Peptides against a protein of PDB entry 6B9H. Designs and how they scored, part 69

Target 1, 151 residues: chain A of PDB entry 6B9H
Amino acid sequence: AELCESLLTWIQTFNVDAPCQTVEDLTNGVVMAQVLQKIDPAYFDENWLNRIKTEVGDNWRLKISNLKKILKGILDYNHEILGQQINDFTLPDVNLIGEHSDAAELGRMLQLILGCAVNCEQKQEYIQAIMMMEESVQHVVMTAIQELMSK

## One batch from the design tools (peptide; made by RFdiffusion4, then SolubleMPNN)

Design b2_p20_1_s4 (from b2_p20_1, 8 letters changed)
Fold by OpenDDE base, seed 2:
Structure b2_p20_1_s4 (fold): chain B 151 residues (1-151), chain A 20 residues (1-20)
Amino acid sequence: as target 1 above (151 residues)
Amino acid sequence: SMAEKRAQTRAFFEELLAQA
């Protein structure tokens, strides 16, 4: 999916420790968790990160478990910190992500993370970083942000 | 057009920065 590919490119700019070159690399949630920690380390602290199982391999059950925790974290962050600035009308299906590496649903998850970045304390820096990306990626990101913030 | 898309995208993020 175009959304997923563009946001994967965006995720790669965070230079997290976990592999993040492919869609499948993101399906265990580890990259996403590390990105969230970079976005707001006070909220997504080490205690939170430690709840995400690493080295899950191809165990889709463990992937789904991680993804559920991450999704909950994002939603809680949106409610508690961001003030419900992210539209969660359509939530990602973490089962499809974990079991089938569904790119479309992964894109939805990454979109929520994008919402965290452009609304967090360091939003200015993240927005400026996006403006330095490829134009085609910027356009997709813009559309994704617009969708998130629409009522 | 490509130029229009570029302008729209830039304007969007500049406005977003203004709100930051």
Scores: peptide ipSAE 0.693, ipTM 0.948, DockQ to the pose 0.924
Fold by OpenDDE base, seed 3:
Structure b2_p20_1_s4 (fold): chain B 151 residues (1-151), chain A 20 residues (1-20)
Amino acid sequence: as target 1 above (151 residues)
Amino acid sequence: SMAEKRAQTRAFFEELLAQA
């Protein structure tokens, strides 16, 4: 999916420790968790990050467990810190991500993380960084933000 | 056109920055 590929490129700009080159690399949630910690380390602190298992392998049950925790973290962050600026009417299906590496649903998850970045305390820095990316990626990111912020 | 898309995208993020 175009959304997933563009947001994967965006995720790579965070330079996290975990491998993040393919869709499958993101399905265990480890990269997502590390990105969220960079976005707001006070909220997504070490204690929160330690709840995410890093040695998951191909265990789709463990992947889903991680993804559920991450999704909950994002939703809680949106409610508690961001003031519910992200539209969560249609949530990603973490079962499809964990079990089938569904790129479309993964794109939805990354879209929520994008929402965190463009609404967090350091939103200006993240927006400026996006403006330095490839034009095609910027366009997809714009559309993704518009969808999240729509009422 | 490609030029119009680029202008639209730039305008979007510039406005987003203005609100930040």
Scores: peptide ipSAE 0.693, ipTM 0.947, DockQ to the pose 0.903
Fold by OpenDDE base, seed 4:
Structure b2_p20_1_s4 (fold): chain B 151 residues (1-151), chain A 20 residues (1-20)
Amino acid sequence: as target 1 above (151 residues)
Amino acid sequence: SMAEKRAQTRAFFEELLAQA
């Protein structure tokens, strides 16, 4: 999916420790968790990160467990820190991500993380970084942000 | 057109920065 591919490119700019080259690399949630910690390390602190299992292999149940924790973290962050600036009406299906590596649903998960980045304390830095990306990626990111912040 | 998309995207993020 175009959304997933563009946001994967965006995720790669974070230079996290976990492998993040493919859609499959993201399905266990480890990359997402590390990205969220970079976005707001005070909220997504080490205690939070330690709840995410790093050695899940192909265990889709463990993947889903991680993804559920991450999704909850994002939603809680939106409520507690961002002030409900992200539209959470249409949430990603983490079961499809964990069990089937569904790129469309993964894209929606990454979209939520994008929402965290463009609304966090360092929002200006993340926005400026996006503006330095390829134009086609920027356009997809724009659309994703518009969808998230629409009322 | 591609030019229109570029202009639209640039304007969007410039406005987003202005509001940040």
Scores: peptide ipSAE 0.694, ipTM 0.948, DockQ to the pose 0.936
Fold by OpenDDE base, seed 5:
Structure b2_p20_1_s4 (fold): chain B 151 residues (1-151), chain A 20 residues (1-20)
Amino acid sequence: as target 1 above (151 residues)
Amino acid sequence: SMAEKRAQTRAFFEELLAQA
């Protein structure tokens, strides 16, 4: 999926500690949790991050558990901090991500994280970083942002 | 065209920055 691949490239710019080279690397939620902590460490603090299981392997039940926690965190962040600026009419199916490594649904999850970045306190820095990426990636990111901010 | 897409993308993010 083009959305997933473009946003994977974007996620890689965060230089998190967890492996983040493939779609499969993202399915356990560890990379996503570390990215969210970078976006807003006051909200996604160490106590929040410690709820994400790191020793997951290929256990799809543990993956889904992590992904549910991450999705809840994103939605709560949108409500409590961002003032509901992101449309959630098409939420990702975390079961498909955890059990089947569904790239389309993973793309939707990464899109929500993108929404957090471009609306957070440091939004200017994240937007400027996006503008330094490959033009083809920028175009996909633009479309993804437009979809999130449309009513 | 590719040129049009590049221009539109740049304009979008510049406007987004202006609103930040």
Scores: peptide ipSAE 0.694, ipTM 0.948, DockQ to the pose 0.903

Design b2_p20_2_s1 (from b2_p20_2, 7 letters changed)
Fold by OpenDDE base, seed 1:
Structure b2_p20_2_s1 (fold): chain B 151 residues (1-151), chain A 20 residues (1-20)
Amino acid sequence: as target 1 above (151 residues)
Amino acid sequence: MEEIERKTQELLEWIEELLK
C-alpha cells in the first residue's frame, strides 16, 4: 500500500531502537510506541511504554494486545492533550494488522500517529521534517495529513 | 515531477496555516 510505505519511511526518520525496515517490523506495535514516546515523552512516558510487550515474535495475540493499547493511547492523547475528536468509523482494524500484517490498516494506524505529530507541542519541528522528505513520500504524507484535517 | 512538487508545497502551506 502506498500510504503504508510512505508512512513507514516517515516513521524511519524517528530513529527508534526497534527494527523498522518492513511492514512486518511494525505489526507488534513496538516501533509505534517508541515513536509516540518521542512525540510526547511526558504523556507517553516510560510507565506507558513499559505496558507494551517486547520480544513478541510471531505471536499475533500479543501483537493485537500491544496495538490495542497503542490505539487507546492515541485516542486518549487526542482527547486529553490535543483536544481533538477522532471518529470511530475511521479507526484501523488492529486485528488485521496483528494477525495478517494488513498494510492498508497499518497505514491507517500510522496516519493516526502522524496526526499526533502534526498537532503536538513540537508540531512545527515535525512539519519542517516533512518538508525535507523526498518528493514522492512527501506527497503521500501531505495527502494523509489533509485527510485527517478534513474530517 | 515538478507539478507534483508544486502541489505538495501548496498543500504544505495550507496545512501550516491551519495548524497556526
Scores: peptide ipSAE 0.028, ipTM 0.628, DockQ to the pose 0.145
Fold by OpenDDE base, seed 5:
Structure b2_p20_2_s1 (fold): chain B 151 residues (1-151), chain A 20 residues (1-20)
Amino acid sequence: as target 1 above (151 residues)
Amino acid sequence: MEEIERKTQELLEWIEELLK
């Protein structure tokens, strides 16, 4: 999906330690957790990050477990820190991400992380990074922000 | 760079308005 590919490119700008070159690399949630820690290390601290299992391999059950924790973290962050309500019916299906590497649902998950970035204390820096992206990718990212803010 | 900075500020303001 175009959304997933563009947001994957955006995720790569964070330069996290975990491999993040393919959609499959994101399905275990480790990259996403590390990105969230960069966005707000006070909230997504080391104790939070340690709840995400890194030795997952191809175990889709462990992937789903990680993804559920990450999704909960995002929702809690939005409610407790960002003061934004997220509608449950628009949430990504983490089962499809973990079990089937569903790019569309992964795109939705990355979109939620994008929402965190554009609302955090360092939002201006993340906006600037988006403005420096290739035009086609930038367009998709900006559209994703617009969609998220209109929910 | 100046143009990027200007557009960045405009986008930031746009997002902030959407969040209200």
Scores: peptide ipSAE 0.041, ipTM 0.642, DockQ to the pose 0.654
Fold by OpenDDE base, seed 4:
Structure b2_p20_2_s1 (fold): chain B 151 residues (1-151), chain A 20 residues (1-20)
Amino acid sequence: as target 1 above (151 residues)
Amino acid sequence: MEEIERKTQELLEWIEELLK
């Protein structure tokens, strides 16, 4: 999916420790968790990160468990820190991500993380990073932000 | 190159307006 591919490229700019080259690399949630910690390390602290299982392999049940924790973290962050500024009416299906590596649903998950980045305390830095991306990626990011911020 | 720079500036302005 176009959304997933563009946001995968965006995720790669964070240079996290976990492998993040393919869609499959993202399905266990470890990359997502590390990205969220970079976005707001005070909220997504070590205690939060330690709840995400790192040795998941191909266990789709463990993937789904991680993804559920991450989704909850994002939603709580939106409520507690961002003041519910992000539209979360359409949530990703983490079951499809964990079990089938569904790119469309993964794109929606990454879109929520994008929402955290562009609304966090360091939002200006992340906006600047988006400005340095390839034009086609910028377009997808722009439309994704618009969808999140519009009510 | 010039067109890319222009579109980048438009994106920046759009995002800034959206986040106001």
Scores: peptide ipSAE 0.028, ipTM 0.607, DockQ to the pose 0.277
Fold by OpenDDE base, seed 3:
Structure b2_p20_2_s1 (fold): chain B 151 residues (1-151), chain A 20 residues (1-20)
Amino acid sequence: as target 1 above (151 residues)
Amino acid sequence: MEEIERKTQELLEWIEELLK
């Protein structure tokens, strides 16, 4: 999906330790967790990150477990720190991500992480980084932000 | 492409204003 591919490119700018070259690389949640830690290390601290299992291989059940924790973290962060309410109805289906590597649902999850970045304390820096991306990718990212902010 | 560039710029300006 276009959203997923563009946000994958965006995710790669964080230079996390975990491999993040493909959609499949993101399905275990490890990259997402490391990105969230960079976004707000005080909230997504080492203790939080340690709850995410790193050695899951192709075990989709463990992937889903990680993804559920990450989604919960995002929701809690939005509620507790960002002061935003997110409708459960529009949440990504982490089962489809973990079991089937569903790019559309993965894109939705990455979009939530994007929402964290553009609303966090360092929001200006992340916006500036987005402004330096390739135009086509930048367009998709900006559209994704607009969609989030219009809800 | 010009149209994409224009729309992107408009969105950037909107987001910058929103986050100001």
Scores: peptide ipSAE 0.034, ipTM 0.633, DockQ to the pose 0.128

Design b2_p20_2_s2 (from b2_p20_2, 8 letters changed)
Fold by OpenDDE base, seed 4:
Structure b2_p20_2_s2 (fold): chain B 151 residues (1-151), chain A 20 residues (1-20)
Amino acid sequence: as target 1 above (151 residues)
Amino acid sequence: MEEIEKKTKELLELIEKLLE
């Protein structure tokens, strides 16, 4: 999916410790959790990050467990910190991500993380980084932002 | 750099409008 591919490229700009080269690399949630910690380390602190299991392998049940925790964290962050500036109109199906590496649903998950970045305290820095991305990727990312905030 | 700054401003303004 174009959304997933573009947002994967965006995720890679965070330079997290976990491997993040493929869609499969994202399905266990570890990269996502590390990205969220970079976005807001005060909220997504070490205690929060420690709830995410890092040694998951191909266990889809553990992947789903991690993804559920991450999704909850994002939703709570939207409510508690962002003041519901972005809408959870279409939640990703984390079961499809964990069990089937569904790119479309993964794209929706990454879109929520994107929403956190462009509404956090350092939103301007993240927006500037987006504006320096390749045009085709930039377009998809900006469209994704608009979708989050317009509904 | 100037173009990037301009685009950044435009995006920020767009986001602000969407939040209204």
Scores: peptide ipSAE 0.032, ipTM 0.621, DockQ to the pose 0.779
Fold by OpenDDE base, seed 1:
Structure b2_p20_2_s2 (fold): chain B 151 residues (1-151), chain A 20 residues (1-20)
Amino acid sequence: as target 1 above (151 residues)
Amino acid sequence: MEEIEKKTKELLELIEKLLE
């Protein structure tokens, strides 16, 4: 999916430790958890990150478990820290991500992380970084932000 | 393509302004 591919490119700008070159690399949630920690290390602290299993392999049950924790973390962050500035209009199906590497659903998950970045305390830096991205990726990211902020 | 990029950046700037 175009959304997933563009947001994967965006995720890669965070330069996290975990491999993040393919859709499959993101399905265990480890990259996403590390990105969230970069976005707000005070909230997504080491204690939170340690709840995410890093040695998952191809175990789709463990992937889904991680993804559920991450989704909960995002929703809690939106409620507790961001003041629900983004809409939870359509939640990603983490089962399809973990079990089938569904790119469309993964795109929805990455979109929620995008929402965290553009609403966090360091939102200015993240928005400015997006403005410097390649135009085709930037266009998709812009559309994704608009969708999140729409009322 | 350059025009699309320009409009995209302008919109992102607007979003940044609205979030301040």
Scores: peptide ipSAE 0.032, ipTM 0.657, DockQ to the pose 0.191
Fold by OpenDDE base, seed 2:
Structure b2_p20_2_s2 (fold): chain B 151 residues (1-151), chain A 20 residues (1-20)
Amino acid sequence: as target 1 above (151 residues)
Amino acid sequence: MEEIEKKTKELLELIEKLLE
């Protein structure tokens, strides 16, 4: 999916420790958790990060467990810190991500993380980083942000 | 070129809104 691929490229700019080259690399949630920690280390602190299992392998049940925790974290962050309401009807299906590596649903998850980045305390920094990306990626990211703002 | 310029302008406008 175009959304997923572009946001994967965006995620790669965070230079997290976990592998983040493919869609499959993101399905266990470890990369996403590390990205969230970079976005707001005070909220997504070490205690929160430690709840995400890193040695998951191909265990899709563990992937889903991680993804559920991450999704909850994102939703809580939006509510508690960003003061934003997220439409529950548009939430990503973490089961499809974990079990089937569904790129479309993964894109939706990454879009939520994008929402955290462009609304966090360091939002200007992340926006500037987006401005440095390839035009094609910028377009998709911009569209994704616009969609978030319209919800 | 014009298409890129247009998209860039739109993104800049979006950024301005986000920074408000």
Scores: peptide ipSAE 0.030, ipTM 0.632, DockQ to the pose 0.175
Fold by OpenDDE base, seed 5:
Structure b2_p20_2_s2 (fold): chain B 151 residues (1-151), chain A 20 residues (1-20)
Amino acid sequence: as target 1 above (151 residues)
Amino acid sequence: MEEIEKKTKELLELIEKLLE
């Protein structure tokens, strides 16, 4: 999916420790958790990050468990910190991500993380980074932001 | 760089409008 591919490129700009080269690399949630910690390390602190199981391999049950924790973290962050600026218009199906590596649903998950970045304390820095991206990727990212903020 | 700054401001304004 175009959304997932563009947001994968965006995720790669965070330079996290976990491998983040392919869609499959994102399905265990470890990259996403590390990105969220960079976005707001006070909220997504080390204690929160330690709840995410590492080295899950191809165990889709463990992937889904991680993804559920991450999704909950994002929703709680929106409610508690961002003042519900992002509506829960369409939540990603984490079962499809964990079990089937569904790119469309993964795109929705990454879109929620994008929402956190453009509304957090460092939002201006993240927006500036987006404006430096290649035009075609930038367009998809900006469209994704508009969709989140308008619904 | 000036163009990037301008576009950044425009995007920020867009986000602010959408949050109203």
Scores: peptide ipSAE 0.029, ipTM 0.626, DockQ to the pose 0.805

Design b2_p20_2_s3 (from b2_p20_2, 8 letters changed)
Fold by OpenDDE base, seed 3:
Structure b2_p20_2_s3 (fold): chain B 151 residues (1-151), chain A 20 residues (1-20)
Amino acid sequence: as target 1 above (151 residues)
Amino acid sequence: SSMIQEKTEELLKWIEELKK
């Protein structure tokens, strides 16, 4: 999916420790968790990150478990820190991500993380980074932001 | 660059407008 591929490119700009080259690399949630910690390390602290299992392999049950924790973290962050500036009516299906590596649903998950970045304390820096991205990716990212904010 | 800064500010304003 175009959304997933563009947001994967965006995710790669965070330079996290976990491998983040493919859609499959993101399905266990480890990259996403590390990105969230970058976005707000005070909220997504080491204690939070330590609840995400890193040695998952291809165990889809463990992937789903991680993804559920991450989704909860995002929703809680939106409610507690961002004042619910992101509409959470349409949630990604983490079962499809974990079990089938569904790119469309993964894109929706990454879109929620994008929402965190553009609304966090360091939002100006993240927005500037978006402005330095390739034009086609930039367009998809901006569309994704609009969808989040206007629901 | 100044162009990137201008676009950043524009996007920031756009996002704020979407929040309303």
Scores: peptide ipSAE 0.285, ipTM 0.829, DockQ to the pose 0.857
Fold by OpenDDE base, seed 4:
Structure b2_p20_2_s3 (fold): chain B 151 residues (1-151), chain A 20 residues (1-20)
Amino acid sequence: as target 1 above (151 residues)
Amino acid sequence: SSMIQEKTEELLKWIEELKK
């Protein structure tokens, strides 16, 4: 819960077009997809983004479909672009996110996105932004980074 | 891996320096 809340705060700094105020807002994957595009628009380009359904509503099956695509994108990005600079030892259960808005699993998904940000070409800027966040949020984010990269 | 650990240490050191 703490991980999810802190990373939600972090996600909000991206100022994406989609609503991103609550955990529920993130369960359809649209915000996450838009964030990934900001992180690396060359990789997560319009063709990739167009695979994410934007008008999902409360359809948990469509949510899960989007989340699976996003998770695959993250893992592929880690392998193809980041050179496995982050660890995927703990994969989020996207079914729990889509069906139940599971905050713990959502936190793990956002943690993977965090890994993309701190290893991308603009990593310095993202890390600098993290360093300017509130101390409590910063601590959780930094711990999450360390967990991803130290194992 | 050693590569991941090296990168982690590099970034963490940089973060610590940035926090000063």
Scores: peptide ipSAE 0.170, ipTM 0.705, DockQ to the pose 0.066
Fold by OpenDDE base, seed 5:
Structure b2_p20_2_s3 (fold): chain B 151 residues (1-151), chain A 20 residues (1-20)
Amino acid sequence: as target 1 above (151 residues)
Amino acid sequence: SSMIQEKTEELLKWIEELKK
């Protein structure tokens, strides 16, 4: 999916410790959790990150468990910190991500993380980084932001 | 660059408009 591919490229700009080269690399949630910690380390602190299990391998049950925790964290962050600025009527199906590596649903998950980045305290820096990306990627990211923010 | 800063500010304003 174009959304997933473009947002994967965007996720790679965070330079997290976990491998983040392929769609499969993101399905266990570890990369996403590390990205969220970079976005707001006071909220997504070390205690929060430690609830995400590493060394999951191909265990889709553990992947889903991690993804559910991450999704909850995103939604709580949106409500408690961002003031519910993200439209969440189309939440990602984390079961499809964990069990089937569904790229479309993964794209939706990354889109929620994008929403956190462009609304957080350091939003200007993240938006500037987006403006430095390839035009084709910018277009997808801009469309994704519009979909999240428009009511 | 000044161009990137200008475009960044435009995008920020655009996002704020979407929140309304």
Scores: peptide ipSAE 0.290, ipTM 0.829, DockQ to the pose 0.900
Fold by OpenDDE base, seed 1:
Structure b2_p20_2_s3 (fold): chain B 151 residues (1-151), chain A 20 residues (1-20)
Amino acid sequence: as target 1 above (151 residues)
Amino acid sequence: SSMIQEKTEELLKWIEELKK
């Protein structure tokens, strides 16, 4: 999916410790959790991050468990910190991500993380980073932002 | 750099307009 591929490229700019080269690399949620910690380490602190299992392998049940925690964290962050600046949205199906590496659903999850980045306290820095990306990626990212933010 | 900063500010404004 074009959304997923562009947002994967965006995710790679965070330079997290976990492997993040392929769709499959993101399906266990570890990269996403590390990205969220970079976005707001006061909220997504070590206690929160420690709830995410890092040694998951191909265990789709553990992947789904991680992804559910991450999705909850994103939604809680939007409510508690961001003041619900993003619209109520079709939520990603984390079962399809964990069990089938569904790129479309993964794209939706990464889109929610994008929403966190462009609305957080460090939003200017993240938006600037987006403007430094390749133009075709910028287009997809900006479209994704519009979908999240517009009524 | 100046261009990037200008585009960043433009995008920030665009996002704020989307929130309305």
Scores: peptide ipSAE 0.287, ipTM 0.829, DockQ to the pose 0.911

Design b2_p20_2_s4 (from b2_p20_2, 8 letters changed)
Fold by OpenDDE base, seed 2:
Structure b2_p20_2_s4 (fold): chain B 151 residues (1-151), chain A 20 residues (1-20)
Amino acid sequence: as target 1 above (151 residues)
Amino acid sequence: MSSIQEKTQELLEWIEELLE
């Protein structure tokens, strides 16, 4: 999916420790958790990160477990820190991500993380970084932000 | 500047205003 592909490129700009080259690399949630920690290390601290299992392999049940924790973290962050500024009416189906590597649903999950970035303390820096992205990717990312904040 | 770039720049400016 175009959304997933563009947001994967965006995720790669964080230079996290976990592999993040393919859609499959993101399905266990480890990359997402590390990105969230970079966005707000005070909220997504080491204690929170330690709840995400890193040795998952192909166990889709463990993937789903991680993804559920991450989704909850994002929603809690939106409520507690961001003041419910992100439209979360349509939530990603983490079961489809974990069990089937569904790119469309993964894109929705990454979009929520994008919402965290553009509303966090360093929001201006993230917006400036997006301005430096390749044109086609930038367009998709900015459209995704618009959808989060204007619906 | 391409049409896509123009639209992106416009959207970026709009979003930046929302973040202020």
Scores: peptide ipSAE 0.029, ipTM 0.651, DockQ to the pose 0.155
Fold by OpenDDE base, seed 3:
Structure b2_p20_2_s4 (fold): chain B 151 residues (1-151), chain A 20 residues (1-20)
Amino acid sequence: as target 1 above (151 residues)
Amino acid sequence: MSSIQEKTQELLEWIEELLE
């Protein structure tokens, strides 16, 4: 999916420790968790990050477990810190992400993380980073932001 | 400027103002 591929490119700009080259690399949630910690390390602190299992392999049940924790973290962050500036009506299906590496649902998950970035304390820095992205990727990312903020 | 560049720039400016 175009959304997923563009947001994968965006995720790669964070330069996290976990492998993040493919869609499959994102399905265990480890990259997502590390990105969230970079976005707001005070909220997504080391204790929170330690709840995400890093040695998951191909175990889709463990992937889903991680993804559920991450989704909960995002929703809690949106409620407690961001004041629900992003709409969470259409939540990603983490079962499809974990079990089938569903790119469309993964794109929705990454879009929620994008929402965290553009509404966090360092939002201006993330906006500036998006301004430097390749044109086609930038367009998709900006459209994704618009969708989140206009619902 | 291409058509897509113009649309992207317009959207970018809109989002920047929205996030101020």
Scores: peptide ipSAE 0.028, ipTM 0.644, DockQ to the pose 0.140
Fold by OpenDDE base, seed 4:
Order: structure tokens, then C-alpha cells, then sequence
Structure b2_p20_2_s4 (fold): chain B 151 residues (1-151), chain A 20 residues (1-20)
């Protein structure tokens, strides 16, 4: 999916420790969790990050467990910190991500993380970084932001 | 200024408006 591919490129700009080169690399949630910690380390602190299992392998049940925790973290962050500036109109199906590496649903998950970045305290820095990306990626990212903010 | 730079500036302004 175009959304997933573009947001994967965006995720790679965070330079997290976990491998993040492929869609499959994102399905265990470890990269996502590390990205969220970079976005707001005070909220997504080490205690929160430690709840995400890192040695998952191909265990889809463990992937789903991680993804559920991450999704909850994002939703709680939206409510508690961002003041519901973005809408959770279409939640990703984490079961499809964990079990089938569904790119469309993964794209929706990454879109929620994008929402956290563009509404966090350092939103201006993340917006500027997006503006330095390749034009085709920018277009997809901006469209994704619009969906989150306008519905 | 290049066309790419112009488009970038327009996108930046658009994003800023959305976040107001």
C-alpha cells in the first residue's frame, strides 16, 4: 500500500535501534514503540517501552500483544496529552498486522504515529523533517495528516 | 526558487493552517 510504503520511509528517518527496512520489520511493534519514545520520551518512557517484548520472532500472538499495547498507548496519548487533536475514526486491525503483515492496516497504524508526531511538543521539527522528504512521500504523508485532522 | 521549493513552501503553509 502506498500509505504504508511512504510512512515506512518516514519511520526510517527516526533512526531507531531496531531494524526498520521492511514492512515485516514493523509488524512486531518494536520499531513503533521506539519511534513513539523519540516523539515523547516523557510519556512513552522506559517503563512504557519495557512492556513491549523485543524477542518476538515470528510469533504472531506476541506481535499482536505488542501492537495492542502500542495502539492503546497512542490512543491514551491522544486523550491525555494531545487533547484529542486527532481522530481515531479508523483504528487499525492489529490482528491483521500481526498475523498477516497486512500493509494497509500497518499503514493506518503508522498514520496514528504520524498524528502523534505532528501534534506533539516538537511538532514543528517533525513537520520540517517531513518537508525535506521526497515529494511523492510528502504528498502521501500530508494527505494522511489531513485525514487525521479534518474528520 | 525552483518549482519543488515552491511546492514545499505551499505544503508547509497548508500544514500550518491545518494545525492552527
Amino acid sequence: as target 1 above (151 residues)
Amino acid sequence: MSSIQEKTQELLEWIEELLE
Scores: peptide ipSAE 0.025, ipTM 0.600, DockQ to the pose 0.346
Fold by OpenDDE base, seed 5:
Structure b2_p20_2_s4 (fold): chain B 151 residues (1-151), chain A 20 residues (1-20)
Amino acid sequence: as target 1 above (151 residues)
Amino acid sequence: MSSIQEKTQELLEWIEELLE
């Protein structure tokens, strides 16, 4: 999916420790958790990050468990810190991500993380970084932001 | 400037205004 591919490129700009080269690399939630910690380390602190199990391999049950924790963290962050500036109009199906590596649902998950970035304390820096991205990727990313902020 | 670039620039301006 174009959304997932473009947001994967965006996720790679965070330069996290976990491998983040492929869609499969994102399905266990470890990369996403590390990205969220970079976005707001006071909220997504080390204690929060330690709830995400590492080295889950191909265990889709453990992937889903991690993804559920991450999704809850995003929704709580949106409500408690961001003041619900983004709308959870369509939540990603984390079962499809964990069990089937569904790129479309993964794209929706990454879109929620994008919403956190463009509404956090350092939102201006993240917007500026997006403005420097390749044109086609930039378009998809900004369209994704528009969808979150206008629905 | 390409059509997609023009649309992207308009969207960027809209988002910047929204986030202010």
Scores: peptide ipSAE 0.029, ipTM 0.648, DockQ to the pose 0.143

